# Peptides against a protein of PDB entry 6RGO: the designs that were tried, part 80

Target 1, 392 residues: chain A of PDB entry 6RGO
Amino acid sequence: MALKLLGFNQDATCFSVISSNKGVTIYNCDPFGKCFELEKSTSNDEELDFLVEMLFSTSLIAVVDKTIGASKRKKLKIVNTKRKATICELTFPHEIMDVIMNRKIICVVLKSDQIFVYDISCMKLLRTIDVRGEKLKSTSKFRNSEAVGDIGVRVSLSTDNNSILCYSSYSKSDKENAPLNDIVVFDALKCIQINVLPAVHQSNIVCIACSPDGMLMATASEKGTIIRVFKTIDTENDEPILVNEFRRGSRPSRISEMKFNHDNTLLACVGESDTIHIFALPVTTTEADANEDDTLQQSSHSLSSSINGLQYISKGLANRFGKIIVSKIPTQSQQRHVAYIKIPENAKYRIGFPKDTTNTIHICGEDGNYLVYSIPRNEVGPCTLVKSNTFD

## One batch from the design tools (peptide; aimed at target 1 S59 I87)

Design b2_p24_3_s2 (made by RFdiffusion4, then SolubleMPNN; from b2_p24_3, 11 letters changed)
Fold by OpenDDE base, seed 5:
Structure b2_p24_3_s2 (fold): chain B 392 residues (1-392), chain A 24 residues (1-24)
Amino acid sequence: as target 1 above (392 residues)
Amino acid sequence: SKKKEEEEAEKILEELEKLKKEEE
């Protein structure tokens, strides 16, 4: 059967898939099994397309039917899976492109480059973010439908209650074709812009991941060769703090998803390549008061590569020709993966980090595989398969 | 705890179900 992966929930306890014959199915990861099915409302052999966002492993889901007719693509349904009932239905002026949630908010991304921020408890609209801004409303050149499909506003939300929203924004270039290469950090609860990271890539940002605590964000451009990790809130001399720069590969390849683990020690990425890459983040030792004296001399020469904080001077020198020159960080500062998983080249995979096990990763494929891998701690190498399940 | 998360989501669902009944 043709499977389409929707993804893992926030804590990788569940994942959702579209089955061509059945509709939407939600699987529990442990114990592995079906926990919910949304039957196909129509007998037509039409290719099913849905957005499904879960509130962790709870009975609350947000659903958008993208399969049939322009009217359904504009409707968000909040569903209680235990009652099999639609609780709320919202209609938007434009097609829904993405839906993200946590325990406090729902963000709805429209094809119009608008983000609608709702309080989940009452579905009250807190904010409409217009990423194009008021000045660009007049040049409603609808991105010609033939231009390279999926360039739009990208969003990521912290899974905690702080509700840090990271989204891609258009650079301030007066050009009609300004890239989506800025990042805005937004407090979604207070509806306040916290930070702006200008020109984090030379091309459009196609993937963003926020850390669970909202303190870090990872970004990838259309090239997908370099992943950058920034602090979300903190700045040094009013400049964005680049924590890490990772090299996924030398060849361009689209990154479809990135995830941090729950302790911000690992970043995983997946996309069109045959490899899931896992990168180690430096443990920011908060200076906990190391008052306790305990003298144990164990001389383990851990090569603490003192990654001196490369101050990313974002000298976005707008050269006279309106090219944003992102200063090339020296290739010497680019870290490689610490671990990897080989996947079939033609299968789309999704990734998730479970909360309880910092050194495991959940993956699922459109090939019908749900796999749990152990991530090596002390060695650079392949992950070890721990558990395998199949779904249809 | 997982139980607390389920209870929080159940409250959210109950609040949304009340709002739906007030709009109907």
Scores: peptide ipSAE 0.193, ipTM 0.810, DockQ to the pose 0.804
OpenDDE base, seeds 1, 2, 3, 4: peptide ipSAE 0.178, 0.182, 0.110, 0.099; ipTM 0.802, 0.805, 0.692, 0.692

Design b2_p24_3_s3 (made by RFdiffusion4, then SolubleMPNN; from b2_p24_3, 12 letters changed)
Fold by OpenDDE base, seed 4:
Structure b2_p24_3_s3 (fold): chain B 392 residues (1-392), chain A 24 residues (1-24)
Amino acid sequence: as target 1 above (392 residues)
Amino acid sequence: DKKKLEEEAEEIEKKLEELKKKKE
């Protein structure tokens, strides 16, 4: 049976899948089991395509039917899963490409590179962000890239109430083919642009993750070899703060998803590779509460790599236009994964971090596996499988 | 946390249903 993974919810308590036979199914992670099923509206052997965004483990979901016809692809439904009822419907001028939400905000990404920001409590439009708007004043050419792999606007939203929205934007290059390699940080509640990180990669950004608290973002380009982690809000001398640069691998591979854990100590990455990579983020120990006394505990080589603040002054190679290009950290200073999970080469996986256990990761595959792994903290190595379940 | 979030979801649902009825 062909399964298509939709992903985990914000706290990895549920995940959603499309089953070719049944439609959309939502699984609860613990206890493991089906919690909702949205049956096919049509008996046709048409390939099902849906967007489903969950409001955590609640009865509210956002659904977009992408299977058939241009009209449904423009329609967002808010559904109560307990009642199996459509509570609200919104129609957009263009096809919906992505939907993200938290307790306060729904963001709807359109094929037009517009982001519609809504107050979830009343479905009031707070803002329309036109990511093309600065660029489309010059080039009327809609990329009619029907290609399933096409480079569109990527978004990530903090899972907290601060509702920090990170999105990819077109670089201010006069080139018709400007890459989506800028990041904009946006306060979705206040509708204010907080920060702009110019040229964070050389190519289009294909994956963004915002931390749960909205203080960090991770970015990956089409190459998927380097992951960069930035502060979202904080700047040094009006320059973006690069916290980490991680090397996923030497070979190009698309990253499909990245997630921070709930304490911002881990970043996981999944994609077309046979490996989920987990990176450790430096814990900013505030120096304050280190009481002097317990001198005695043994020389465990805590990989307190004191990342001496290499103020990576992005020597923006000021291209002639003063753009800060985040210079590549030398390959020798690029951190590798601290942990990994091997996955089947032909199976797409999704990842999620549970709120209550910062050292565990939930993964699910189009192979019908739901797996819980323990993440080693003190050693570089494989994650340990803790729980396994299957779904169809 | 979970209970509070379900209560918030029920409040959202109620408001959305009220808005639906005002548009009809």
Scores: peptide ipSAE 0.422, ipTM 0.901, DockQ to the pose 0.827
OpenDDE base, seeds 1, 2, 3, 5: peptide ipSAE 0.411, 0.377, 0.420, 0.422; ipTM 0.896, 0.889, 0.900, 0.903

Design b2_p24_3_s4 (made by RFdiffusion4, then SolubleMPNN; from b2_p24_3, 12 letters changed)
Fold by OpenDDE base, seed 5:
Structure b2_p24_3_s4 (fold): chain B 392 residues (1-392), chain A 24 residues (1-24)
Amino acid sequence: as target 1 above (392 residues)
Amino acid sequence: SKKKLEEEAEKIIEKLEKLEKEKK
């Protein structure tokens, strides 16, 4: 059957899929099995399209039916899976493009480049973010819907209670076709802007990942050759702190998803390529725990290639418009993957990091494979398959 | 814990169901 992957939940304990014949199915990862099904409401042979966002492995989900009719695409349903019932429904002025949640917040992204921020506990609107701003409303008539590929506002939300929202924003260029290459960091609870990272890529940002704690953010452009990791809150001399620059590949390829693991030591990326890449992040030892003198001289000649964390203070090249462009780190200092997984070129995959096993990654494919891989610690190489399951 | 998260979600559900009944 044709499967469409919706993705993993926040802690990779569940994933959701669309089956052409059945509708939405939610699978539990361990023990592996179906935990919820949303039956197709219509007997029509129409291609099913849904957004499903889960509150972890709980009975609370948000659902958008994107399949049929412009009216349903504007409706967010909050569903109790235990009761198989809609709790409440919200209607928006524009089509819903994305929905993201944590224990506190739901963010709804519209085709209008608006982000609606809600308190999940009462569905009260906290903030409407207009990413276009007031000035750009006049000229943006003709995003020709056909030819400009699925370039819209991208969002990521921290899975913790701090509710750090990262979103792509338009560069303040006087050009009608300003790229979505700025990032805004927003406190979704307090409804305040924390930081702005200007021109983090030369082209539109197509993928964003926030760390679980909201302290790190990864970005990729439509080129997908370079991934940049920034601190979200901290700045050095009012400039964005670039922590890492990773090279996925030499050839352009779209990245569809990125995820941090739960301890911010790994970043995984997946997309249109035959390879999931896993990158190691520098462990920021906070200076405090240096005092335990435990002298165990185990002389393991691990080739710790001294990743001298050259804090490349990327001197933002002031573009002609006084905007800091994050300078490209020299190609020699671009880190490669530490681990990888080979996947079928024609199958879309999703990724998730489980909370309890920092060196494990969950993946699922539109080929009907759910796979658990072990990530090597001490060697650069392929991940080892630990568990395999199939779904239909 | 998973249990604490389920209990939190159940409280959210109950509150939302109550608020939706109070609107009708």
Scores: peptide ipSAE 0.575, ipTM 0.945, DockQ to the pose 0.830
OpenDDE base, seeds 1, 2, 3, 4: peptide ipSAE 0.569, 0.565, 0.564, 0.569; ipTM 0.943, 0.943, 0.942, 0.943

Design b2_p24_4 (made by RFdiffusion4)
Pose (drawn by RFdiffusion4):
Structure b2_p24_4 (pose): chain A 327 residues (1-135, 151-284, 335-392), chain P 24 residues (1-24)
Amino acid sequence: MALKLLGFNQDATCFSVISSNKGVTIYNCDPFGKCFELEKSTSNDEELDFLVEMLFSTSLIAVVDKTIGASKRKKLKIVNTKRKATICELTFPHEIMDVIMNRKIICVVLKSDQIFVYDISCMKLLRTIDVRGEKIGVRVSLSTDNNSILCYSSYSKSDKENAPLNDIVVFDALKCIQINVLPAVHQSNIVCIACSPDGMLMATASEKGTIIRVFKTIDTENDEPILVNEFRRGSRPSRISEMKFNHDNTLLACVGESDTIHIFALPVTQRHVAYIKIPENAKYRIGFPKDTTNTIHICGEDGNYLVYSIPRNEVGPCTLVKSNTFD
Amino acid sequence: SEPSEPTEEEIEELQELLEENEEE
C-alpha cells in the first residue's frame, strides 16, 4: 500500500513516516537525510506502526506499537536513535490514541479518554485525568515551549439529554492546575485541536460547522473566555485533520479532506490569506520552523516533501521553493 | 489494571540521556 501514517515534529526539523514496507524512517529537513531507520519488527504486510512523537531534534523518541494487537494498546518505549536501545517501557490499561511531548511534560492519551501526565525528568505520573470518567474521540494538544500548557476537549452538562458533546478545558500541566473551562464552542463534535507554541492561543475544529474558532488561553478574563477571530470555511464543509500555529502567532495552517490548504493570518500584532493546492484523495501534514516566518514545510503521503513560501501582502497562492522525494 | 512505573536503573539511564541531549 501507500506510505501512510505521517507524523510531524514540533520544531519542523524532521518528520516521522511509516514506510509500508519495513519499519519506520525519520528524515531531516536541512540538510535532508535518513536520520533514523527502525529495523524489521513485522510479520504481515498491512499491519502498521501507528504512533510516533518525538523531541525537537534529539535522540529521544516515543514509540508505541508494531503488531496489530500483540503489544499495541499497552506499550510505550523510549529509544535513543544513536544506539537503538529501549530505556523505559511503560504499560497502560487501555489503547493509546495519541502522544504529545515537550521539553518538560510527556502526555499519553488513551482510548478511554484518560490522559497521563508525566514529569519527563523522572517519569513520575503527575496526574491521571479521567475525562470520560466525569461525564469520535478526544483530541488533545499542547504547547511546545516551557510553561507547557495542556488543552483537551471535554463533554458538556447535557449528558443526560444526549451522549456526545464537546467543550474545551485549558489545563496547566506544569503545576497540574486547571486554568480555564471554555463552554460549548460548537454545535457539533471536535475533530482537531491546535495550541500555540507559547501556549497563549488555541484553535478548534468542528465536524459540521467547519469554522475555526480561536480563543485566548490563559491571560483571558476569568469572567468570560475571549474569542479572537473566526475564519471562512470556503465553498464546502470539510473535515479538518491537523492545524499548526506559527512561532510569532501571526499565522495558522489548516489541512484536511480538501483540495487546498488554507493559511490564516492573525491580528495579534481575515477570511482567507494563503492557499496551497493539494492532490485530492491524498493526505498531508503541516509544519513550519523557527528560523523564518515565510517558509512552510509540507509532508505528503504521495512521497513528496515540499517547502512553500508565504506572501505577506498578497492574497495569492504560495510559491514553491524546495522539494525532495521520500522512500 | 494500573500503569507501570520505571525502575531506578531506568531512571538513571534516562537522566543521563537527557543530560547528553542538553549538551548538544

Design b2_p24_4_s1 (made by RFdiffusion4, then SolubleMPNN; from b2_p24_4, 9 letters changed)
Fold by OpenDDE base, seed 5:
Structure b2_p24_4_s1 (fold): chain B 392 residues (1-392), chain A 24 residues (1-24)
Amino acid sequence: as target 1 above (392 residues)
Amino acid sequence: EKPSEPTEEQIKKLQEELAEEEAE
């Protein structure tokens, strides 16, 4: 049976899958089991495609039927899973490409490179963001060519109530082929642009992750060799603060998903490679905890020697065109993974971090495996499998 | 073109559901 993974919810308490025979199924992680099934509306042998965004462990989900030939690709449904009822329906002018939510906000991304920001409590449209801008509307021949692959606007939303939205934007270039390599940071509640990070990669951004608190953002390009982590709000001399640069690998490989853990100490990435990579973020010790226990000093020395080489290369050379070029961190200061998980070749996996266990990661595969791993704290190495379940 | 707007009945139902989930 062909399984297609949709992903974990915000706190990794549930994950969703598409089964060719059953439609959408939601699984609870602990205790492991089916909690919801959305029946296939059509008897046709059409390959099912859906977007499903969960609101944590609540009964509310956002659903888009993306099945080929379906007139429903423009329709967002809010569904109560307990009642198996559609509560709300919204129709958009273009195909829905992505839906992301938290307790306050729903963001709907269209094929038109528009982001619609809604207050979830009343489904009031707060903002329409035209990522192409007005000038590009005239030259944007609809990317009707199926051949210009999966490169669209990418979004990530903080899981907290601050509702920090990070999205990819077109670089200000008079070139018809401007890459989606800028990032905009947006307060979704106040509807204010907070920050703009120009040219964070040389090619289109294909993956973004916002931290749960909205203070950090991770980005990856089509190359997927380097992951960059930025501060979202803070600027140094009106320049974006690059906190980390991680090397996933030497070979190009697409990253499909990245996630921070709940305390911003870890960043995980998954994609087309046989390996999930987990990176350690520097804990900004707020000066307040510097007063307790001298005993932890000895083990930190080996990790600190690699971090001290991250001079804040805040020296973005403003090129003559006012574009900040994010200086490449020297390859010697590029941090590698601290932990990894081997996954089957050609199996698509999704990742989630549970809230209560910052050193645990949940993963699920289109191979029908749900796996819980423990992440090593003090050594570089493989994660340890703690629990395994299967689903169909 | 603009997106459709929800009906008042849909908004009411959504608010009832959100209030039930905030009370748990």
Scores: peptide ipSAE 0.432, ipTM 0.916, DockQ to the pose 0.900
OpenDDE base, seeds 1, 2, 3, 4: peptide ipSAE 0.431, 0.425, 0.422, 0.432; ipTM 0.916, 0.914, 0.913, 0.917

Design b2_p24_4_s2 (made by RFdiffusion4, then SolubleMPNN; from b2_p24_4, 7 letters changed)
Fold by OpenDDE base, seed 5:
Structure b2_p24_4_s2 (fold): chain B 392 residues (1-392), chain A 24 residues (1-24)
Amino acid sequence: as target 1 above (392 residues)
Amino acid sequence: EKPSEPSEEEIEELKKLLEEIEKE
C-alpha cells in the first residue's frame, strides 16, 4: 500500500501517516500502536493528500484535506480525536501549504506566501504576514508555473510558550525573481519582528528548523550541501550571529526536514539521500558551571577555535557590498556529522527527538518502518538501532 | 480576501477542549 509520511509531533511521542486505503492514521511511539484514524471522506481512488499537525500527544489536531480537486484545500479543521469530531473549521482565500502549532499559537501558511498567526485559545487572528509584501504583489504574476511547485515560504515554530516563528522571505532585491533566501524571526505572541537574517543562502531556502526554546534556527537551501545555524534574537553589530556551518555532503541533495533535540545539543537532517545526518552543536557553557571537571576541556578547545574564526571573517566583508553575505566558513572548518543513520534509497523518512532522551532519535519511513536509534556519545559513527516496529 | 472567523459555538467547543487538555 502507498504510505505517505506526515511527520512526528513536537516531542516525538506520536507520528502521523496517510494510508491510501484508510486515510490519516496517528501512531503512538511508546507503547507503539494506532491511537487515531481519520476515515477517508471520498469513495474515489484519488491520491490522498493531507496536512496533519498534532498538539503534542493531546486530543487536538489540525487537519487539511489537500486531495486533488477538493475545495477542502483551503479549509483548516481542528479535530478532537477523543470525540472524532471537527470542533472548528476555518476557510482561507488560498490553498493551505503548511500548518504548525504549539500550546499557544497556530500558524497557517498559504500558497499566496501569506502566514496567518492565530491564538489557539480562541482562534483569534493575531497577525497576517504577507511575505511577498505589497510591492511584489503587482509584478509577481501568480507563479502559474506548475514546474516551480516546491518553492514556497518555509516556516518553523518553537515548541515552547515563547512561540518564536522563523520564516523564509524574499530578498529585497528589485529582481522580479528574488530568491526566498532571507529569514525573518518573529515573536508570534507579541506579533513583533525580532530579527531579519538577509541572504543566509545563495538560493531559495527549502528547510528551516527552530530550536524548541526558539534561541537557534537551522537553514538549508535547494543545494542541501550546507546547513547553517544562527542565533534567532542576538545580533553582533546589527549582523546575524552564525553559530555553526555544517556540511551534509559535497553532492547536492534535498533536505526535507531538520530538527533540534530538546537541549539544543544535536541537529538532525533527513531528505532524498540514503543518510540521516546528526550534527553536534557546541554547548554554550554558561560561565557558572565551568568550575568542575577538567577532562572535557580538551574537546571544547577545538570547537572554540572554530567560532573565533567566524568572528574574524564577518568584520572584514561587511563594508564593501551592503549585502551581509554570510561568509562561507572555509571548507576545512565546516563540521561534518558526528552520527548517521543509513536509510533505504528512495524511502522518505521523518525524524523526531523525544524530550526525555536527548541522545535518542525516532525515525519513520514510507516503507512502514518506525525505528528508534541511540546516538553515539563522544564518537563519530553510526547510530545503534534500539527498537523497531512496522506499520501499514 | 480574509479567512473566515469561527462561530461562538466553535470557540466554546475549542475552549472546552483546551481546558480538558490543561487538566491532563
Scores: peptide ipSAE 0.616, ipTM 0.964, DockQ to the pose 0.877
OpenDDE base, seeds 1, 2, 3, 4: peptide ipSAE 0.594, 0.596, 0.599, 0.602; ipTM 0.960, 0.961, 0.961, 0.961

Design b2_p24_4_s3 (made by RFdiffusion4, then SolubleMPNN; from b2_p24_4, 7 letters changed)
Fold by OpenDDE base, seed 5:
Parts: structure tokens; sequence; C-alpha cells
Structure b2_p24_4_s3 (fold): chain B 392 residues (1-392), chain A 24 residues (1-24)
């Protein structure tokens, strides 16, 4: 039967799936087993589609029934899993495309390119973000529904209480077909825009990951060949700080999900390729100003400290032809993966990082495999399979 | 158009759920 993966929760203690026969099932990772099942409300043999966002290992989930023909595509349900009851229902003007949450905030993304930011404690609407902005409201040619593939507003939220929201935005180019290649960083609690990263890719951004603490973000475009990592808050000379540029591959392949581990030392990516890639992030040595005054001697050895100069992505010169040339970091400075996992071709996988084991990754597939891998620390190579389970 | 607002009853049930989960 066709399984559809919904993903891991924030700490990879649980994952959710759609089973064609049963509806939504949540699995616990350790001990492995079913912990919740949401029965299908419709008797029709229609292909089930749901959004499910979990609040860690709590009994709170957000659910959207996206099944074709369902009038429920505009309804967000907050469900108590212990009671098996809907405790809150919100209806939106447009179809819900995504839902993301942490302990403080729920963000609801609509097909209208609007983001609704809620305080979870009272379901109070804190902010409506209109990503199209006022100028594009008049040219509300709804992108003809057929040919607009999965190009919409992408969001990621920090899993901590700081509630840093990163979202894709339209470039300020007066072109009717401006790409979703800007990133906005938003404090979801204070409802303040913190930063804007213009033109981080040449094409639409299709994947975003925020770090658990909200200090880093990763982006990938439709090409999925390059992943860029930026600081979210810090700017140097009013320019975005590019921390890393990673090469996933030479061939275009869509990235469906990226995640940081809990200590910001690793970034994993998964998508349409046969390989999950894991990248090492540089340890930002906080220069502890060890003002240790130690007077030790003059030995003149010119250690050419290769200051890996923070390559400013200089403001993409809008060349006269309206191509935003993102200054590509030279291909020689693009880091490759430090670790990888081979997955079956054409199997969709999701990834999660457990909190307590920074060198472990959880993965699950639409093939019914739940797998735990150990990530090598000191060598470039394959991850080691530690645990395997199956689900139906 | 604006989204719907939750009822006072829904808010109370939600708050109760969150308070139960903060104690575990």
Amino acid sequence: as target 1 above (392 residues)
Amino acid sequence: EKPSEPSEEEIKELQKLLEEEEKE
C-alpha cells in the first residue's frame, strides 16, 4: 500500500506517516512502535493527503486534511492525541500549504502566499505576512494552478523558544515573474523583521532549514546542486554573512528537506537523489578574547593563516539584463559532504536529528523503513546503520 | 478575508493541554 511520509517531529522522537488504509499514524522512535492513529473520516477510496505537524513528543498535533475533493483543505485542526479529539478548528480563506510550530508559535502558510503567525497558547493571530506584497495584489493572476509546480512560499521555524522564522520572498524586481529567491528572517514572537537576504539563489528557493537556535539557515534552489548557509541575525557592513557553500552534486536534483543537528555542527539534506548528504559546519570558534598577556618570544615563522575570508556575497549586481548574478563562491571552495547514506532510488525519505546524540541521524522512507545511522566524526565516508525497523 | 477565531471553550481546552504538557 502507498505510504506517504509526513516527517519527524522537532527532536526526532516521533515520525508521522499517511497509510492509505488507516489515515495518519504516528510512530515513536524509541521504543519503536505506533503511539497514535487518526482514522480516515471519509469512506471514499480517494488518495489521502494530510499535513501533520507535531509538537515534540506532546499530545498536541496540528492536522490539515488535504485529500482531493475534501472541503477541509482550508481547516487547521488542533488535536489532542491522548483524547483523540479536535480541541480547536480554524478556517482559512485559502488552501493550507504548510504548517510549522514550536512551543510558542504556529505558522500557517496559505496558497495565497500568506503566512499567518499565531501564539499557540491562545491561538491569537499575531501577524499576517503577505509575501506577495501590496504591488502584486493587483496582478493577482493566481498563478495558473496547473503549471505552477511546487513553487510556493517556503518556511522554517527555530525549534527553540526564540521562534526565528525564515521564509522565501519575491525579489523586488519589477518583473511580473519575480523569483522566490529572497529570504526574510522574522522574529515570530516580537513580530519584527530582523533581516533580509536578497537573491540568495538565481532561481526559486524550494527548501529552507533554520537551525534549532535560529542562528543559522540553509537554503537550496530548484537546481539543488548548491546549499548555502547564512547567519540569520548578524550582518557585516549591512550584507548577509555566508558561513558555508556546500555542493550536493553536479547534476540537478530536487532537495525536499534539510535539517541541522541540535549543536549546529551538521547539516543533512534529502530529496529525489539516491543519497542523503551530511555536511560538517565549521565550528565558529567564538574568539574567546583570552587576553592572556603571555609575552612569549618573537619566532618569525610566517604561519600564513589562510584566513578563510568571509566571502561577502556582494549585493548581486543587477546586470543591465536583469539577471541577478549571485557571486558564486569559486567551485574550489565549495565543500563536499563529510558523510552520506545510500537510499533506494525513487523512495522518498525524511530526516531527523535526535537531541541527545549529535552524531546520530534518524531516517524514514515511504518504503516502510525506519533507520538509525551513526555519522562518522573524523573521516569522510558512509554512515553506519545502527538500528532498523519496518512500519506499514 | 480573515481566518476564523477560536471559541473561548477551544482556547480553554488548548490552554489546559499546554499546562498538562509543561508538568510532564
Scores: peptide ipSAE 0.519, ipTM 0.940, DockQ to the pose 0.899
OpenDDE base, seeds 1, 2, 3, 4: peptide ipSAE 0.511, 0.516, 0.504, 0.513; ipTM 0.938, 0.939, 0.936, 0.938

Design b2_p24_4_s4 (made by RFdiffusion4, then SolubleMPNN; from b2_p24_4, 7 letters changed)
Fold by OpenDDE base, seed 5:
Structure b2_p24_4_s4 (fold): chain B 392 residues (1-392), chain A 24 residues (1-24)
Amino acid sequence: as target 1 above (392 residues)
Amino acid sequence: EKPSEPSEEEIKELQKLLEEIEKE
């Protein structure tokens, strides 16, 4: 049967899939099993497409029926899974491309490059973000190019109550074909723009991840060779703080998903490659606990020297071109993965980090595998398979 | 064009669900 993966929830306690025969199914991770099914509303052999966003392990989900030909592609449904009932339905002017939520906020991304920010408690519209802006609306003919179907606004939301929204934006260049290579950081609760990171990649951003606390964001372009990690709020001399630059590979490959673990020590990425990559982030030791064990200092000194190299390069390039070109970290200082998982070729996988086990990763595949891996500590190598389950 | 707004009944059912979730 053709499975289509939707993804894990915020804490990797559940994942959702589309089964061609059953519709949407939600699985619990531990104990493993089906916890919810949404029946197929159409008797037709149409290829099912859905968006499903879960509110953690709660009975609240947001659902969009994206099935071709359906007028429902503009409808957001809030569903109570315990009652198996739609409790709220919102209709949008354009097709819904993405839905993200936390305990406070729902963000709805449209094909029009608009983001609608809602207070979940009352479904009050707090903000409409128009990523194209008013000036670009007149010249950008709706990209009726079917072929450019995958270049849209990307979003990520912090899982905490601070509700930090990161989204891709068009570069302010007067070019009709401006890339989606800027990042905006937005406080979704206060409805305030916190930061703008200009031209973080040379091409369109296709993947964004916000950290659970909203303090970090990761970005990848269409090339998927380099992942950049930035601070969301802090700026040095009005310039974005690049914390890390990771090299996934030398060969271009699309990244479909990235996630931070719950303590911001790991970043995982998955996509069209046979490999899930896991990168270590430098632990920002707050100065207070620097008192005890001398043995960790040798690994931190190599990381601190790489960060100081970044500060030196940023200051030199800012002056000449007025574009904060995030200086390419020299290829030698680009960090590789610390861990990896091999996955079947051509299988789409999703990733999730459980809250309580920061060195564990959950993965699921369109091949019907749900897998739990242990991430090696202090060694570069493969992850160890801890648990496996199958689903239909 | 603007999104639709939820009905008072939809808001009430949503608030009830959120209150149930906060008690779990």
Scores: peptide ipSAE 0.645, ipTM 0.967, DockQ to the pose 0.877
OpenDDE base, seeds 1, 2, 3, 4: peptide ipSAE 0.625, 0.627, 0.624, 0.625; ipTM 0.964, 0.964, 0.964, 0.964

Design b2_p24_5 (made by RFdiffusion4)
Pose (drawn by RFdiffusion4):
Structure b2_p24_5 (pose): chain A 327 residues (1-135, 151-284, 335-392), chain P 24 residues (1-24)
Amino acid sequence: MALKLLGFNQDATCFSVISSNKGVTIYNCDPFGKCFELEKSTSNDEELDFLVEMLFSTSLIAVVDKTIGASKRKKLKIVNTKRKATICELTFPHEIMDVIMNRKIICVVLKSDQIFVYDISCMKLLRTIDVRGEKIGVRVSLSTDNNSILCYSSYSKSDKENAPLNDIVVFDALKCIQINVLPAVHQSNIVCIACSPDGMLMATASEKGTIIRVFKTIDTENDEPILVNEFRRGSRPSRISEMKFNHDNTLLACVGESDTIHIFALPVTQRHVAYIKIPENAKYRIGFPKDTTNTIHICGEDGNYLVYSIPRNEVGPCTLVKSNTFD
Amino acid sequence: EEPSEPTEEEIEELQELLEELEEE
């Protein structure tokens, strides 16, 4: 089958690709190379490694499952790339759905909507967050820098009226203190959530409305959350998969089950800005590095890696600059 | 059920790895 299940780095330095053939490879961007290659851990053809989230550019990797079910739900391994050794092997009572890391905090998301927060220096569990214990699935996002700030979707106070709903809660994972609770920002479920690298901004995606809403995160007034801007969906409602924020928080990238990738600018310093054509029934992931604000890195399951440029003052499409092919 | 915890030896090895990464 195709080379599916792409994962993207925080710092846009490299990307995680599960080659359907054997193991998982991690490439670099500049210069492009085979950075890390995981050996054979397979027994059938269509069984897939699912979850890999990494540090910036380091040797520290978070790896989850290999087998379809033998050791998948309850595993987390911490591996050094230079020596291929497992250091800590944590076990969890449920199935892992997502893992997000940063320089200070490691988050592990379970299928039962439990979020385990660890101080990464000693792997002491800071707090267990019973989201489903209070009231598709939970989408969680996190800031990259320090003062790492956690964002998760939570159910509303209408559990009696109906089973599924999605509001937003802002949480400071550094001090384990809940900062702001946002109300039902959508009339539908939440599909994907993106938080700014500095933790000051947040994006929301609805399944039905397909309109991205941006709220201030922490400095927002206590009385009411502050809405920043909204972005035109286009001609057709489409499911969104992954969104990213620029380092200066002037740009927002959007990708999903659509023909095009949309680029939204920010009035921090309107409907559409830059659009990148994309093959229809293929899936991609997004990133952009810290070095420049004009370059957008693109990861594709078709086997191509592309680097596009952004037009500052023109509403035109992006210009391709650099490309390379996968394995 | 509860999540497991790392041993002291595993913690020491993780700290050493983090120190090496800071030096780079």

